Peptides against a protein of PDB entry 8YVU. Designs and how they scored, part 158

Target 1, 39 residues: chain A of PDB entry 8YVU
Amino acid sequence: PQLCYILDAILFLYGIVLTLLYCRLKIQVRKAAITSYEK
Target 2, 160 residues: chain B of PDB entry 8YVU
Amino acid sequence: TWLTVLKKEQEFLGVTQILTAMICLCFGTVVCSVLDISHIEGDIFSSFKAGYPFWGAIFFSISGMLSIISERRNATYLVRGSLGANTASSIAGGTGITILIINLKKSLAYIHIHSCQKFFETKCFMASFSTEIVVMMLFLTILGLGSAVSLTICGAGEEL

## One batch from the design tools (peptide; made by RFdiffusion4, then SolubleMPNN)

Design b2_p23_8_s1 (from b2_p23_8, 17 letters changed)
Fold by OpenDDE base, seed 4:
Structure b2_p23_8_s1 (fold): chain B 39 residues (1-39), chain C 160 residues (1-160), chain D 39 residues (1-39), chain A 23 residues (1-23)
Amino acid sequence: as target 1 above (39 residues)
Amino acid sequence: as target 2 above (160 residues)
Amino acid sequence: as target 1 above (39 residues)
Amino acid sequence: DELLKIYLELFLKLIQLLLEFSK
């Protein structure tokens, strides 16, 4: 059971980090699209 | 093409939010059906007593559904509604996390006080079970909050 | 313990899906960067 | 019972959405 909880914590942290990174990338893509439109 | 990809991502986040909400509701209903929380000594189920699994799940479900509908119909009023719903869901999620953390602390304290070396004691078992459920609910709530926040940011970005 | 494993499975699946989405976004950002460089 | 039906419908819709997303 201890290993399971550790795995849960790791996976949870991974999910949060990926979500944040995904948001950052999405913002970057949007900024790039806006810049391309202004040209 | 880019808008299509973003739309797909938003739908995914909405689905994730709804799923999280549904799981939270399921846990809430199961716990309420199996256990009489009112007769349980202590505050090990404080989050359930507060009804968080129910109202939180409802908020997340509504937010997710509105987000999906808004994305599909691409109507301005729906976008605003989705943004509002996601914001509300984010607040609800934050509140839920706080409640769950408090519950978790109480459960852990209970386990520590009773020196639950023997898992076979009814009180220790209930405390451990509560802790497990609360941890699961906490994870689900954080996932839901993450999706709601993501949807909120996406919606806000579309309005700007 | 059973609930822990179920949670692990859900989190794992979520992580995989997010990773795939992240990869797609990263590819899109790269394509946008290349297009901007060619201009 | 009605609540269960609503939950089931929502669950089915969610599965459908997930399947559509997987395409």
Scores: peptide ipSAE 0.489, ipTM 0.825, DockQ to the pose 0.070
Fold by OpenDDE base, seed 1:
Structure b2_p23_8_s1 (fold): chain B 39 residues (1-39), chain C 160 residues (1-160), chain D 39 residues (1-39), chain A 23 residues (1-23)
Amino acid sequence: as target 1 above (39 residues)
Amino acid sequence: as target 2 above (160 residues)
Amino acid sequence: as target 1 above (39 residues)
Amino acid sequence: DELLKIYLELFLKLIQLLLEFSK
């Protein structure tokens, strides 16, 4: 059971990091799309 | 900018692969230090007996290191080497997953046969612990395989 | 302990899905960048 | 004991790599 909690913590951290990266990438895509529409 | 992003991603994947390898080695070492696997009856620790945490971790570590080195030096020969290493690591990861699944099935069967109603019985505790460790290793192996495959795809794209 | 394993499974699935989405988004960004450069 | 030292060295190298990546 303790090992399970450790795994949960690692997976949770990984999920948070991926979410942040995804959000940043999504923002970049939106910025690129806006810039393409203005040209 | 895109090349720099790809490079950063390759490094990240390489680091992830190395980290996964290190965690696998740590688990292997801890299990070997705490438990005398040779005296454990059954195939509950079949993956450990096969040495998967060790050789698998080595393959992943080498693949990750080569990927990082290839990214840093931007040499064509290193890219090819990294691609080969990542492919080998992917194969190793797939084999490891298979071994771990088999081990998991055996462990679950063991728990079912012994009707582990008493959690505090040593045999049931060991089987449960083994199952937990195998599941963790399985997840780590899948993550490592994912990173290796991703690196392989990136490397193949660079050759193209 | 069972809840912990369920959480692990959910987090693992979430991680896989996020990774796939991230890859798709990255491919889209690349396609957008290439199209912008041809312009 | 030697294995532990090797692991420690590898761990330190990994940390250094992570630090370089974060930069």
Scores: peptide ipSAE 0.481, ipTM 0.814, DockQ to the pose 0.070
Fold by OpenDDE base, seed 3:
Structure b2_p23_8_s1 (fold): chain B 39 residues (1-39), chain C 160 residues (1-160), chain D 39 residues (1-39), chain A 23 residues (1-23)
Amino acid sequence: as target 1 above (39 residues)
Amino acid sequence: as target 2 above (160 residues)
Amino acid sequence: as target 1 above (39 residues)
Amino acid sequence: DELLKIYLELFLKLIQLLLEFSK
C-alpha cells in the first residue's frame, strides 16, 4: 500500500508535467498556424 | 525557438527514462537487500531471479544518457548511437513487460491457490508484496518504454 | 489500498493518453514547420 | 557509499535539468 501511494505521487507529477508540455505544444501549434495563415 | 523546445522535450524524455531506470535499480537493490530471493519458494519473484531490474535499468539508463548527450552535441554519429540505444531500450522494455506479466500471473495464481484471506501468513504476505513490486515495476517499465519509443521516433525523424 | 490501485490505473491511462496526444501534436508542429519553410 | 554518491550526482543533474526546463 505504501508503494502504491508513492507510485500515485510519481504518476501524478508525470501527469502534471505532461499536461504543461501539452499546453505549451498546443500554444506553439496555434502560433505556427497563425503564422502560416499570415503568409 | 521551436527547435529549442523540441530539444528540451527530448531531454525531458531522456530524464524520464533515466529516472525510471534509477527507480527500478533502487527497487531491485531494496528487494535484494531485504529478501533472499534464492530461499523463497515458488516463482513469485521470477522477474527478480531473471535480473530484470538490473539489466533493464542499465539499458534504460544508457539509452537516456545517450539521448541527452546526442541532443546536446548534435553530432550525426551520436544521433545514430542514441537511436540504436533507444531501440535496444525499447526491445528491453518489451521483454521486461512480458517477464513482469508472467511473474504477475504466477503471483496471482499463488494467491488464489492458497486462498490468502489472511495477509499475516508469511507466504501470503510475500506473494502480496511480490505482486505490488511487480505491478510497480511494470508501470515503470511501461513509462520507460514509452519514453524510449518516443526518443526513437524523434531520432528516426532526424535521420530522414 | 484498493482505491490507490484504482487511482494508479487512472493516472497510468491518463499518462498514456497524454503521451499519445503529445506525440500527435509534435508531429503536427513538425509538419507545420516544414510547410512554413517550404513557403 | 560510491553508489550513493553516483545517485546523488544523478539527482543533482536531474534537478538542474528541471530548473533549466522550468525557465
Scores: peptide ipSAE 0.471, ipTM 0.821, DockQ to the pose 0.068
Fold by OpenDDE base, seed 2:
Structure b2_p23_8_s1 (fold): chain B 39 residues (1-39), chain C 160 residues (1-160), chain D 39 residues (1-39), chain A 23 residues (1-23)
Amino acid sequence: as target 1 above (39 residues)
Amino acid sequence: as target 2 above (160 residues)
Amino acid sequence: as target 1 above (39 residues)
Amino acid sequence: DELLKIYLELFLKLIQLLLEFSK
């Protein structure tokens, strides 16, 4: 049972980090698209 | 192609928000059906007494649905509506997190006071169960808030 | 304790989905960068 | 019971959407 809670915490942290990284990548893709459109 | 990806991402966030809302509603319904919260001594289920799983889920569901509809129709008025709904959902999520944290503290205090080494005691079992449910609800609320905030940022970016 | 395992399953699934999406976005960013370099 | 059915339908639609996104 304690291992389950630890796993929950790790998975939760992983989810947050991935969400942030995903947002950053999305912003980069948007910037690249805008730059391509202006050319 | 990038626009289609962005739309898919927004839809995914909306779907995630709706899913979170549904899970919250399910937990709320199950708890209300199994437990007479009004007869439980203390504020172990304060979040449930406040009806958070229900109204929170409604807000998240509406926000998610509006986000999905906004992406599909690509109408400016829908984008604004989605932004407003996501903002409201974010506020609701923040409030929910606060309530859940307070409830968690009360539950933990209750467990500490009763020195719940014996899991099979009814009071200790209820307190432990409450703690588990509150933790799950807290995680779900954080996920919902994250999705709502993400959608809000995406919507704001489209308006600029 | 059983609820913890359910949460683990949900978080695990969420993590997998986010990872796949992240990979897709990363590939898109790379493609955009290559296209920008060729111009 | 009707509410549960509506929720189930919504859940199924959500799963379908998720599956479409996964493809």
Scores: peptide ipSAE 0.488, ipTM 0.822, DockQ to the pose 0.076

## One batch from the design tools (peptide; made by RFdiffusion4, then SolubleMPNN)

Design b2_p24_1_s1 (from b2_p24_1, 17 letters changed)
Fold by OpenDDE base, seed 2:
Structure b2_p24_1_s1 (fold): chain B 39 residues (1-39), chain C 160 residues (1-160), chain D 39 residues (1-39), chain A 24 residues (1-24)
Amino acid sequence: as target 1 above (39 residues)
Amino acid sequence: as target 2 above (160 residues)
Amino acid sequence: as target 1 above (39 residues)
Amino acid sequence: TLLLLLLTTLLLQELQQLVEELLR
């Protein structure tokens, strides 16, 4: 049971980090698309 | 381009906040329907007795709705309103986290006092269940606070 | 304990989905960078 | 993966519609 809670915490943190990275990457893709459209 | 991205992020954060609020309400209603919190000995469900799932969900919902409205109408008065609502939601989230931590400590203390090695004992089961629910609510509250803070930063950036 | 395991399963699934999305987005960024370099 | 993405997009659209309905 204690291992389960630790796993939850790790997975939660991982989820947050991945969400942030995904958002950053999405912004980069959008910027790249806009720069390609202006050229 | 940055403004368009920020708008989409604000809308997403607002939606996330509303969703978090709805999940909190669902958990609150489920707990209230399954357990008579008034008959539970001790402060295991102190957060529920305080009505945190209800008022917290309302605050997060209002903050999320205001953020979405502010983004859609793009009016200066709505930006200020959204900033105020997000700030209030952030404070509410912080208070909620504090209450949940206190409840978690009480639940853990209760488990320790009863030396809950046997999960099938009613008292130990209730304490464990309470701890699990409190942890879940804590995670949801942290997510809500994160969204509210993010929206507050975005709103503050628009005012500057 | 059982709820913890359910939460772990949900978070694990979410983490996998986010990882896949992140990988796809990273590939898109790389493709966009390559196309911008060729121009 | 495409189906999940489509489902996510549909869910987001439904949520947007719900928000619009609430704001109306």
Scores: peptide ipSAE 0.464, ipTM 0.799, DockQ to the pose 0.056
Fold by OpenDDE base, seed 1:
Structure b2_p24_1_s1 (fold): chain B 39 residues (1-39), chain C 160 residues (1-160), chain D 39 residues (1-39), chain A 24 residues (1-24)
Amino acid sequence: as target 1 above (39 residues)
Amino acid sequence: as target 2 above (160 residues)
Amino acid sequence: as target 1 above (39 residues)
Amino acid sequence: TLLLLLLTTLLLQELQQLVEELLR
């Protein structure tokens, strides 16, 4: 039971970090696409 | 293009904040409807007794709505208003996290005192359920705070 | 306890989906960078 | 994953429309 809650916390943190990384990566992809279009 | 991306991010953050607020409100309402908190012994539901799901959800909802309105109208006065609301929501989120941590501590203490060896005992089940709900609310509050802080940073960046 | 396991399952699924999306975006960024270098 | 991304985009659009309706 305690392990379940610890796992929830770890997975939650992982989810937040991945969401932030995904957003950053999405912005990079958009910037790269714009740069490719301007060339 | 950069401004358009920032606007989309602000809208997304605002929507996320509203969604988080709605989920918190739904959980609060469900708990209040299913459980008579007044008859529950101890401070297991102290966060609910304090009305956190209600006022926290309201603050996050207002912050999210103001952020979306500010982005849509692109008016300087709305940006300031949104920044103020986001700051207030961030403070509310921090306070909510503190309350939830205290509630979680009390809930864990309650479980420890009752030495819940029998899972099927009504008191132990209620304490475990309360702990689970409080943990979920804590996670939602952290998400809401993250959204509010992000919106505050975006708003501050627009004022500079 | 059962709710904890359900939450773990949801968070785990979310983490897997985000990881896959992140990998795809990373590949897209790499492809965009290669295309930009070839031009 | 593309379907999920599309679904999330559609959900975001619906939320935006709902917000617009609420703000009208």
Scores: peptide ipSAE 0.471, ipTM 0.803, DockQ to the pose 0.056
Fold by OpenDDE base, seed 3:
Parts: structure tokens; sequence; C-alpha cells
Structure b2_p24_1_s1 (fold): chain B 39 residues (1-39), chain C 160 residues (1-160), chain D 39 residues (1-39), chain A 24 residues (1-24)
């Protein structure tokens, strides 16, 4: 049972990190698109 | 194009928030259907007694809906409304997290006091079940809060 | 008990979906960077 | 009790309708 909760915590943390990375990547794509449009 | 991408993100976040709210309500309904919270002695279901699954889900749903509507109509007044709703949902989420943490502490204390070696005892089973549900609701609430905050930031950025 | 395992399954699925989305976004960033370099 | 359960169910239904309207 405790192992299951630990796994949940790890998976949850992983989900948060991936969400943040996804957001950062999306911002980068947007910045790149803007820079390309200004050229 | 950038605005279009932001709008898609806003819509996605709104949908995620609504989904989170629905899941919270589903859990609340299941718990209420299986357990008579009013007859359970102790504070094991304090979050449910406080009605958190209900009001929390409502706030998140309203926020998500307003965000989607704001995106669709592209009206300035809707953007402000969405921002307000998202802010309210963020506050509600924070309050919900606090309630859930308190409930979790009480549930854990209950399990500790009763030395639930006999998992088959009805009280121990209920306490364990409550703890699991509260943890799930806590995770969902954190996700909902994250979406609401993200939507709030996006809305604030559009007003600037 | 069983609820923990269900949560693990949901979180795992979420993690997989996010990973796929991240990969797609990363590819888009690379494409945007290449396009910007060619200009 | 039963009243709370009924209220919760009604709220869930309203939320579902709202989500459906929003998604349309």
Amino acid sequence: as target 1 above (39 residues)
Amino acid sequence: as target 2 above (160 residues)
Amino acid sequence: as target 1 above (39 residues)
Amino acid sequence: TLLLLLLTTLLLQELQQLVEELLR
C-alpha cells in the first residue's frame, strides 16, 4: 500500500514537470513564430 | 497566429478545469452514495461535510465555461468576466486544498489512534477509503488550481 | 488499495499522453528554428 | 443524508449540462 502511494506521488510529480515543460516549449514555438514573421 | 495558439490553450485549460470539476463531483457523489457521512462518527469526511466537492466543482466548472465562452465570443467584457471567474476559482481551489489537507490529517490521526491492524474493521476500512478519496481529490484540486491560474495569467495578458 | 492502483493507471496514461504531446511540440520547435535559420 | 445526496446529484447534472453547452 505505501509503495502505491509513492508511485502516485512520483507519477504526479512527473505530470507536473511534463506540463511545465510543455508550456515552456509552447512559448518557445510562439517566440520562434513571431521572430519568423518579423523577418 | 500567436493569439490563436493562446486561445487554443485557453480552451484546453478550460476543458481540463471542467473535467477536473466533474471528476471531483463524481467522487463526491460516489462517497455520498456509498457512505452516509452524517452517521459516520468523527471528522474523517470533514471535506465532504464542508461540501467541498460541490462548491469546488461549481467554481471550477464556472471558470472553465467562462473561459471557453470568452474565447469563442472574443468580447472584452467576457475576458474580464473570465478573469474574475478564474481568480475566484483559484481562491476556491486554495481553500479546497486547505480543507483537504485538514481532512487528510484527521483521517491519518484516526487511523493511528485506532491502530488499524484489523483492516477488516468497518471503521478502519472507512478511514482508509476516506484517506484515499481525499488524496485523489487533493490531486484533482491541485490540477484544477493550476489550470485556473494559467487561465488567469492568459486573461491578464490579453488585457494588457 | 485498489483505488491507489486505479490512480496509478490514470496518472500513467496522463504521463504517456503528455510525453507524446511534448515530443510533437519539440518537433515543431525544431522545424520553426530551421525555418528561422534559413531566412 | 438523502437530501445532500440529491443536491449533489442535481449539481452534477447541472454541471454536465453546462459542460455540454460549452463544448457545443
Scores: peptide ipSAE 0.503, ipTM 0.817, DockQ to the pose 0.030; fails the geometry check
Fold by OpenDDE base, seed 5:
Structure b2_p24_1_s1 (fold): chain B 39 residues (1-39), chain C 160 residues (1-160), chain D 39 residues (1-39), chain A 24 residues (1-24)
Amino acid sequence: as target 1 above (39 residues)
Amino acid sequence: as target 2 above (160 residues)
Amino acid sequence: as target 1 above (39 residues)
Amino acid sequence: TLLLLLLTTLLLQELQQLVEELLR
């Protein structure tokens, strides 16, 4: 049970980090799309 | 351009495979150092008794290393070697998953039979610990297999 | 303990899905960058 | 992204060293 909770904590942290990175990347893609539309 | 992206993905998959192998090896060594599996009665540690963490980790490591080397040297003979190693690693991973599932079923059955409500009992603790380790190894093996299959598909695509 | 394992499975699946989405988004960003460079 | 790229590069370097040690 303790190992499961540790794994859950690691996976949860990984999920949060990936979500933040995904959001940043999505914002970059949107900015690139807007810049391409204005040219 | 597509080939360059695929190459970067191959390197990442190879690194992931090696990392998975190293984690499996670390778990195997820790379990072997803390627990004398030879003195544990029952099939709870059947995957460890079979040495799966060791040979599985070696196969995944070799597959990942060959994939990285093949990608870097861009030699036709290395591509074939990497494809062969990835295929062998995929087969080994599939076999490992099967063994781990069987071990997991046995461990769960053992826990159910002994009605392990008290975690503090040594036998119940060992069975629970074994189940947790087997589940972790199963997840790692699935990840390793996924990487090996992906690398195999990429290598096959380069040969066609 | 059973809930912990279920949570682990959900978090693991979420991590895989996020990784795939991140890879797709990264490919899109690269394609957008290449298209902007040809232009 | 830069940190992940750096970590990936470091991991690749460690793997390269490991491969070189194995080939040695």
Scores: peptide ipSAE 0.463, ipTM 0.801, DockQ to the pose 0.041; fails the geometry check

Design b2_p24_1_s2 (from b2_p24_1, 17 letters changed)
Fold by OpenDDE base, seed 5:
Structure b2_p24_1_s2 (fold): chain B 39 residues (1-39), chain C 160 residues (1-160), chain D 39 residues (1-39), chain A 24 residues (1-24)
Amino acid sequence: as target 1 above (39 residues)
Amino acid sequence: as target 2 above (160 residues)
Amino acid sequence: as target 1 above (39 residues)
Amino acid sequence: VLLLLLLTTLLLKELQELVEQLLK
């Protein structure tokens, strides 16, 4: 049971980090698309 | 473009707060329906006795709703109202986290004192179940607080 | 303990989905960067 | 993003209906 809670915490942290990285990538794609549209 | 992105983020954060609130309410109602908390001795359900799942969920729901309404109507008075509600929800979330941490510590101490090796013992089962629910509520509260703070920052940025 | 395992399963699934989306987005960003460099 | 927006819109509609039911 303690291992399950530790796994939950790790997976939760991983989910947050992935969400942040996804948001950053999405912003980069949008910036790249805007820059390509202005050319 | 940046404002449009921020608006979409605000709406998403508002929906996340409402969803978190609904989940907290669902857990609260399930616990109240299955367990008579008033008859349970000890501080294992202190967060439930304090009514945190209910008032916390209400605050997050109101904050989320106000944020969504403010985004849709684009009225200055609604932005101020949303900012105020988000700030209040952030404070409430912080207080809720503190209460949940205290409850978690008490629950863990109870489990340790009773040497709950047998899961099928009624007291140990209830303590474990309470601890699990409190942990889940703590995570949801942290998510709600994060969304409320983000909405507050966005609202403050719109006022500047 | 059962709730913990259910939460782990949900978080695990979410992590996999996010990882796949992140990989797809990263590939798109790389393709966009290559296309912009060829101009 | 469009799918998330659609899901968000659906969730908001369900929430509105729930609020309307509670006010009734």
Scores: peptide ipSAE 0.460, ipTM 0.798, DockQ to the pose 0.033
Fold by OpenDDE base, seed 2:
Parts: C-alpha cells; structure tokens; sequence
Structure b2_p24_1_s2 (fold): chain B 39 residues (1-39), chain C 160 residues (1-160), chain D 39 residues (1-39), chain A 24 residues (1-24)
C-alpha cells in the first residue's frame, strides 16, 4: 500500500513535467510554423 | 498567433477546471452516499464536514465557466470578471489544500494511534479510505489551483 | 489501497499517452528544424 | 495534436450544450 502511494506521487509528478514539456514543445512548433510562413 | 495560442490555452484551462470541479463533486457525492460523515468519530473527514467538495467544486465551476465565456465573447468586462473569479478560485483552492493537508495529518495520526495492522478492521479501513479520498482530493485541488493560477496570469496579461 | 491502484493505472495510461504525444511533437520540431536548415 | 484539438473541441461543444440546457 505504501508503494502504491509513492508510485502515485511519482506518476503525478511525471505527468506534470510531461505536460509542461509538451506545452513548451507545442509553442516551439508553432513558432517554427510562423517563421516558416513568414519566409 | 500568440493570442490565438493563449486563447486556446485559456479555453483548455477553463475546461480542465470545470472537469476538476465535476470530479470533486462526484467524489463528494459518492462519499456522502456511502458514508454518513456525521456519525464518523474524529476529524477524519473534516474536509467533508466543512463541505469543501461542494463549495470548492462550485467555485471552480464558476471560475471555469467565466473563463470560457470570457474567451468566447472577448469582452473587456468579461475579462475582468474572469480574472476576479480566477483569483477567488485560486484563494479557495489554496484554502482547500490547507484543509486537506490538515485532514490528511489527522487521518495519518488516527491510523498511527490505532496501530492499524489489520486493514479489515472497520476503524482502520475508514481511516485508510479517508486518507485515500483526501489524497485524491488534494491532487484534484492542486490541479484546479494550477489551472486557476494559469488563467489568472493569462487574464492579467490581457489587461496589461 | 484499491483506489490507489486505480489511480496508478489512470496516471500510468496518461503518462504513456503524453510520452507518445511528446515524441510525435519532438519529431515534428526536428523535421521543422531540418526544413529550415535546407532553406 | 489534432486528436487532442478534436477532443477539446468536442468537450467544449458538450459543455456548451450543457450550459444551454441549464439556461433553458
């Protein structure tokens, strides 16, 4: 049971980090698309 | 383009906030249906006794709805209203987290006092169940607070 | 304890989906960078 | 990304319909 809660915490943190990274990457893709459209 | 991105992010955050609120309400109603909190000894369900799932869900729902409406209508008045609602929801979320942490500490203390080695004992089961529900609500509240803060920052950026 | 396992399953699934999306987005950024370098 | 956008659009439509039902 304690291992389950620790796993939940790790997975939750991982989910937050991945969401932030995904948002950053999405912004980069959009910036690249805008730069490509202006060229 | 950046404004369009921010608009899509605001809408997504609003939807996530409403979804979080709905999940909190669902958990609150399930707990109230399964357990009579009034008959539970101690402060194991102090957050539920305080009605946090209900009022917290209402605040998050209102904040999310206002954010979505503000984004759709693109009216300056709605932006201010959304900012105010998001700020209020952020404060409510912070208060909720504090209450949940206190409840979690009490639940853990209760488990420790009763030396809950046997999970199938009614008191230990209730304390463990309460702890699990409180942890889940804490995670949902943190997500709601994160969305409300993000929406507040976006709204503040639009006013500047 | 059962709720913890359910939460673990949901978070695990979410993590897998986010990882796949992140990988796809990273590939898109790399393709955009290559296209920008060829121009 | 397109799938997520589609999913979010669908969720927004459902939410809009729910709000419209609550306002009737």
Amino acid sequence: as target 1 above (39 residues)
Amino acid sequence: as target 2 above (160 residues)
Amino acid sequence: as target 1 above (39 residues)
Amino acid sequence: VLLLLLLTTLLLKELQELVEQLLK
Scores: peptide ipSAE 0.464, ipTM 0.801, DockQ to the pose 0.040
Fold by OpenDDE base, seed 1:
Structure b2_p24_1_s2 (fold): chain B 39 residues (1-39), chain C 160 residues (1-160), chain D 39 residues (1-39), chain A 24 residues (1-24)
Amino acid sequence: as target 1 above (39 residues)
Amino acid sequence: as target 2 above (160 residues)
Amino acid sequence: as target 1 above (39 residues)
Amino acid sequence: VLLLLLLTTLLLKELQELVEQLLK
């Protein structure tokens, strides 16, 4: 049970980090698409 | 730029595979040291009895090391060797997943048969602990397989 | 303890999905960057 | 990517040190 909670914490942290990275990447893609349309 | 990114990705995947292998070895060693699996009735630790943590970790470690070496040396023969090792590691990972699933089924069956209403019973606790470890090993095996498959795809892409 | 395992499974699946999406997005960003450099 | 590279580099260094310690 305790190991499960530790794993949950690690996976949760990993999920948060990945979500943040994904959001940043998505914003970059949107910015690139906007810049391509203005050209 | 594409090649440099692929190279970085391969190195990362190789390191991830080695790390996964080391964690699997650590879990296997801890389980073998803390629990006398031979005295535990049932197939709760069937994956450990089969030596999966050991051979699986070896395959993943070799695959990861070969991938890193192949990436560093940029030699065609090393790329082929790495591809072969990654393929073997992927097969080993698939086999490991199968063994772990079987172990999980046996562990769940054991828990169900013993009607683990009293979590403090030694047998029920051991079964639950085994299930937890097997689940952890399953996750690690899936991660290792994912890394090995990714490395295999990257290696195959370099040969084309 | 059962809830912990379910949470682990969900978080793990989420992590895999996010990783795949991140990879796809990264490939898209690279393709967009290449297309922008060829114009 | 840079952060992952840093983490991987650090992990590789730690692993190398561990291997060197084991060989010793």
Scores: peptide ipSAE 0.475, ipTM 0.806, DockQ to the pose 0.035
Fold by OpenDDE base, seed 4:
Structure b2_p24_1_s2 (fold): chain B 39 residues (1-39), chain C 160 residues (1-160), chain D 39 residues (1-39), chain A 24 residues (1-24)
Amino acid sequence: as target 1 above (39 residues)
Amino acid sequence: as target 2 above (160 residues)
Amino acid sequence: as target 1 above (39 residues)
Amino acid sequence: VLLLLLLTTLLLKELQELVEQLLK
């Protein structure tokens, strides 16, 4: 049971980090697209 | 720039909120279907007995739907309406999160009172199950809170 | 314990999906960067 | 931006369909 909870916590943290990274990457894609449109 | 990013994220956040709400509803319905909360000794599932997963999920769903509707209706004449809808969605989401936090605190307190040293006892199993459900609810609540906060920031940014 | 494992499975699946999405987004960013560099 | 909007809309539609399937 303790291992399961630890795994849940790790997976949760991983999910949060991935979500943040995804958001950042999405922002970067948007910035790149905007820069491409201005050129 | 930030507003445009936030607008694109609003739909995603709204969808995430709806998804979170649906997951909460699913968990609530599963728990209600599997466990007869009325027959469980103690207040381990008091949050479920109070219908928290249901009304919480409804609030989040409404918030998410409002956010999506607000984002989809980007017509020039609907800008004001969209702002209003986003604001309403943010308020609804915030309210839902607040209620969820209160229920989670209550559930957590109950679990702590029923902390069992012997896992194999039926009561301890139920307490552990309750703890797991509360953790899941907490997780969903955090996700909902994140989405609601993001939506609120988006809405606030549009007002600026 | 069983619920914990179910949660782990769901979180794991979510993590995989997010990772795939992140990878796709990263590839898109790279493609956009390459296209921007060629112009 | 339009393509991303389209993609997002498609994702939303898929999610909605998934939700509808789950509700069914």
Scores: peptide ipSAE 0.502, ipTM 0.821, DockQ to the pose 0.042; fails the geometry check

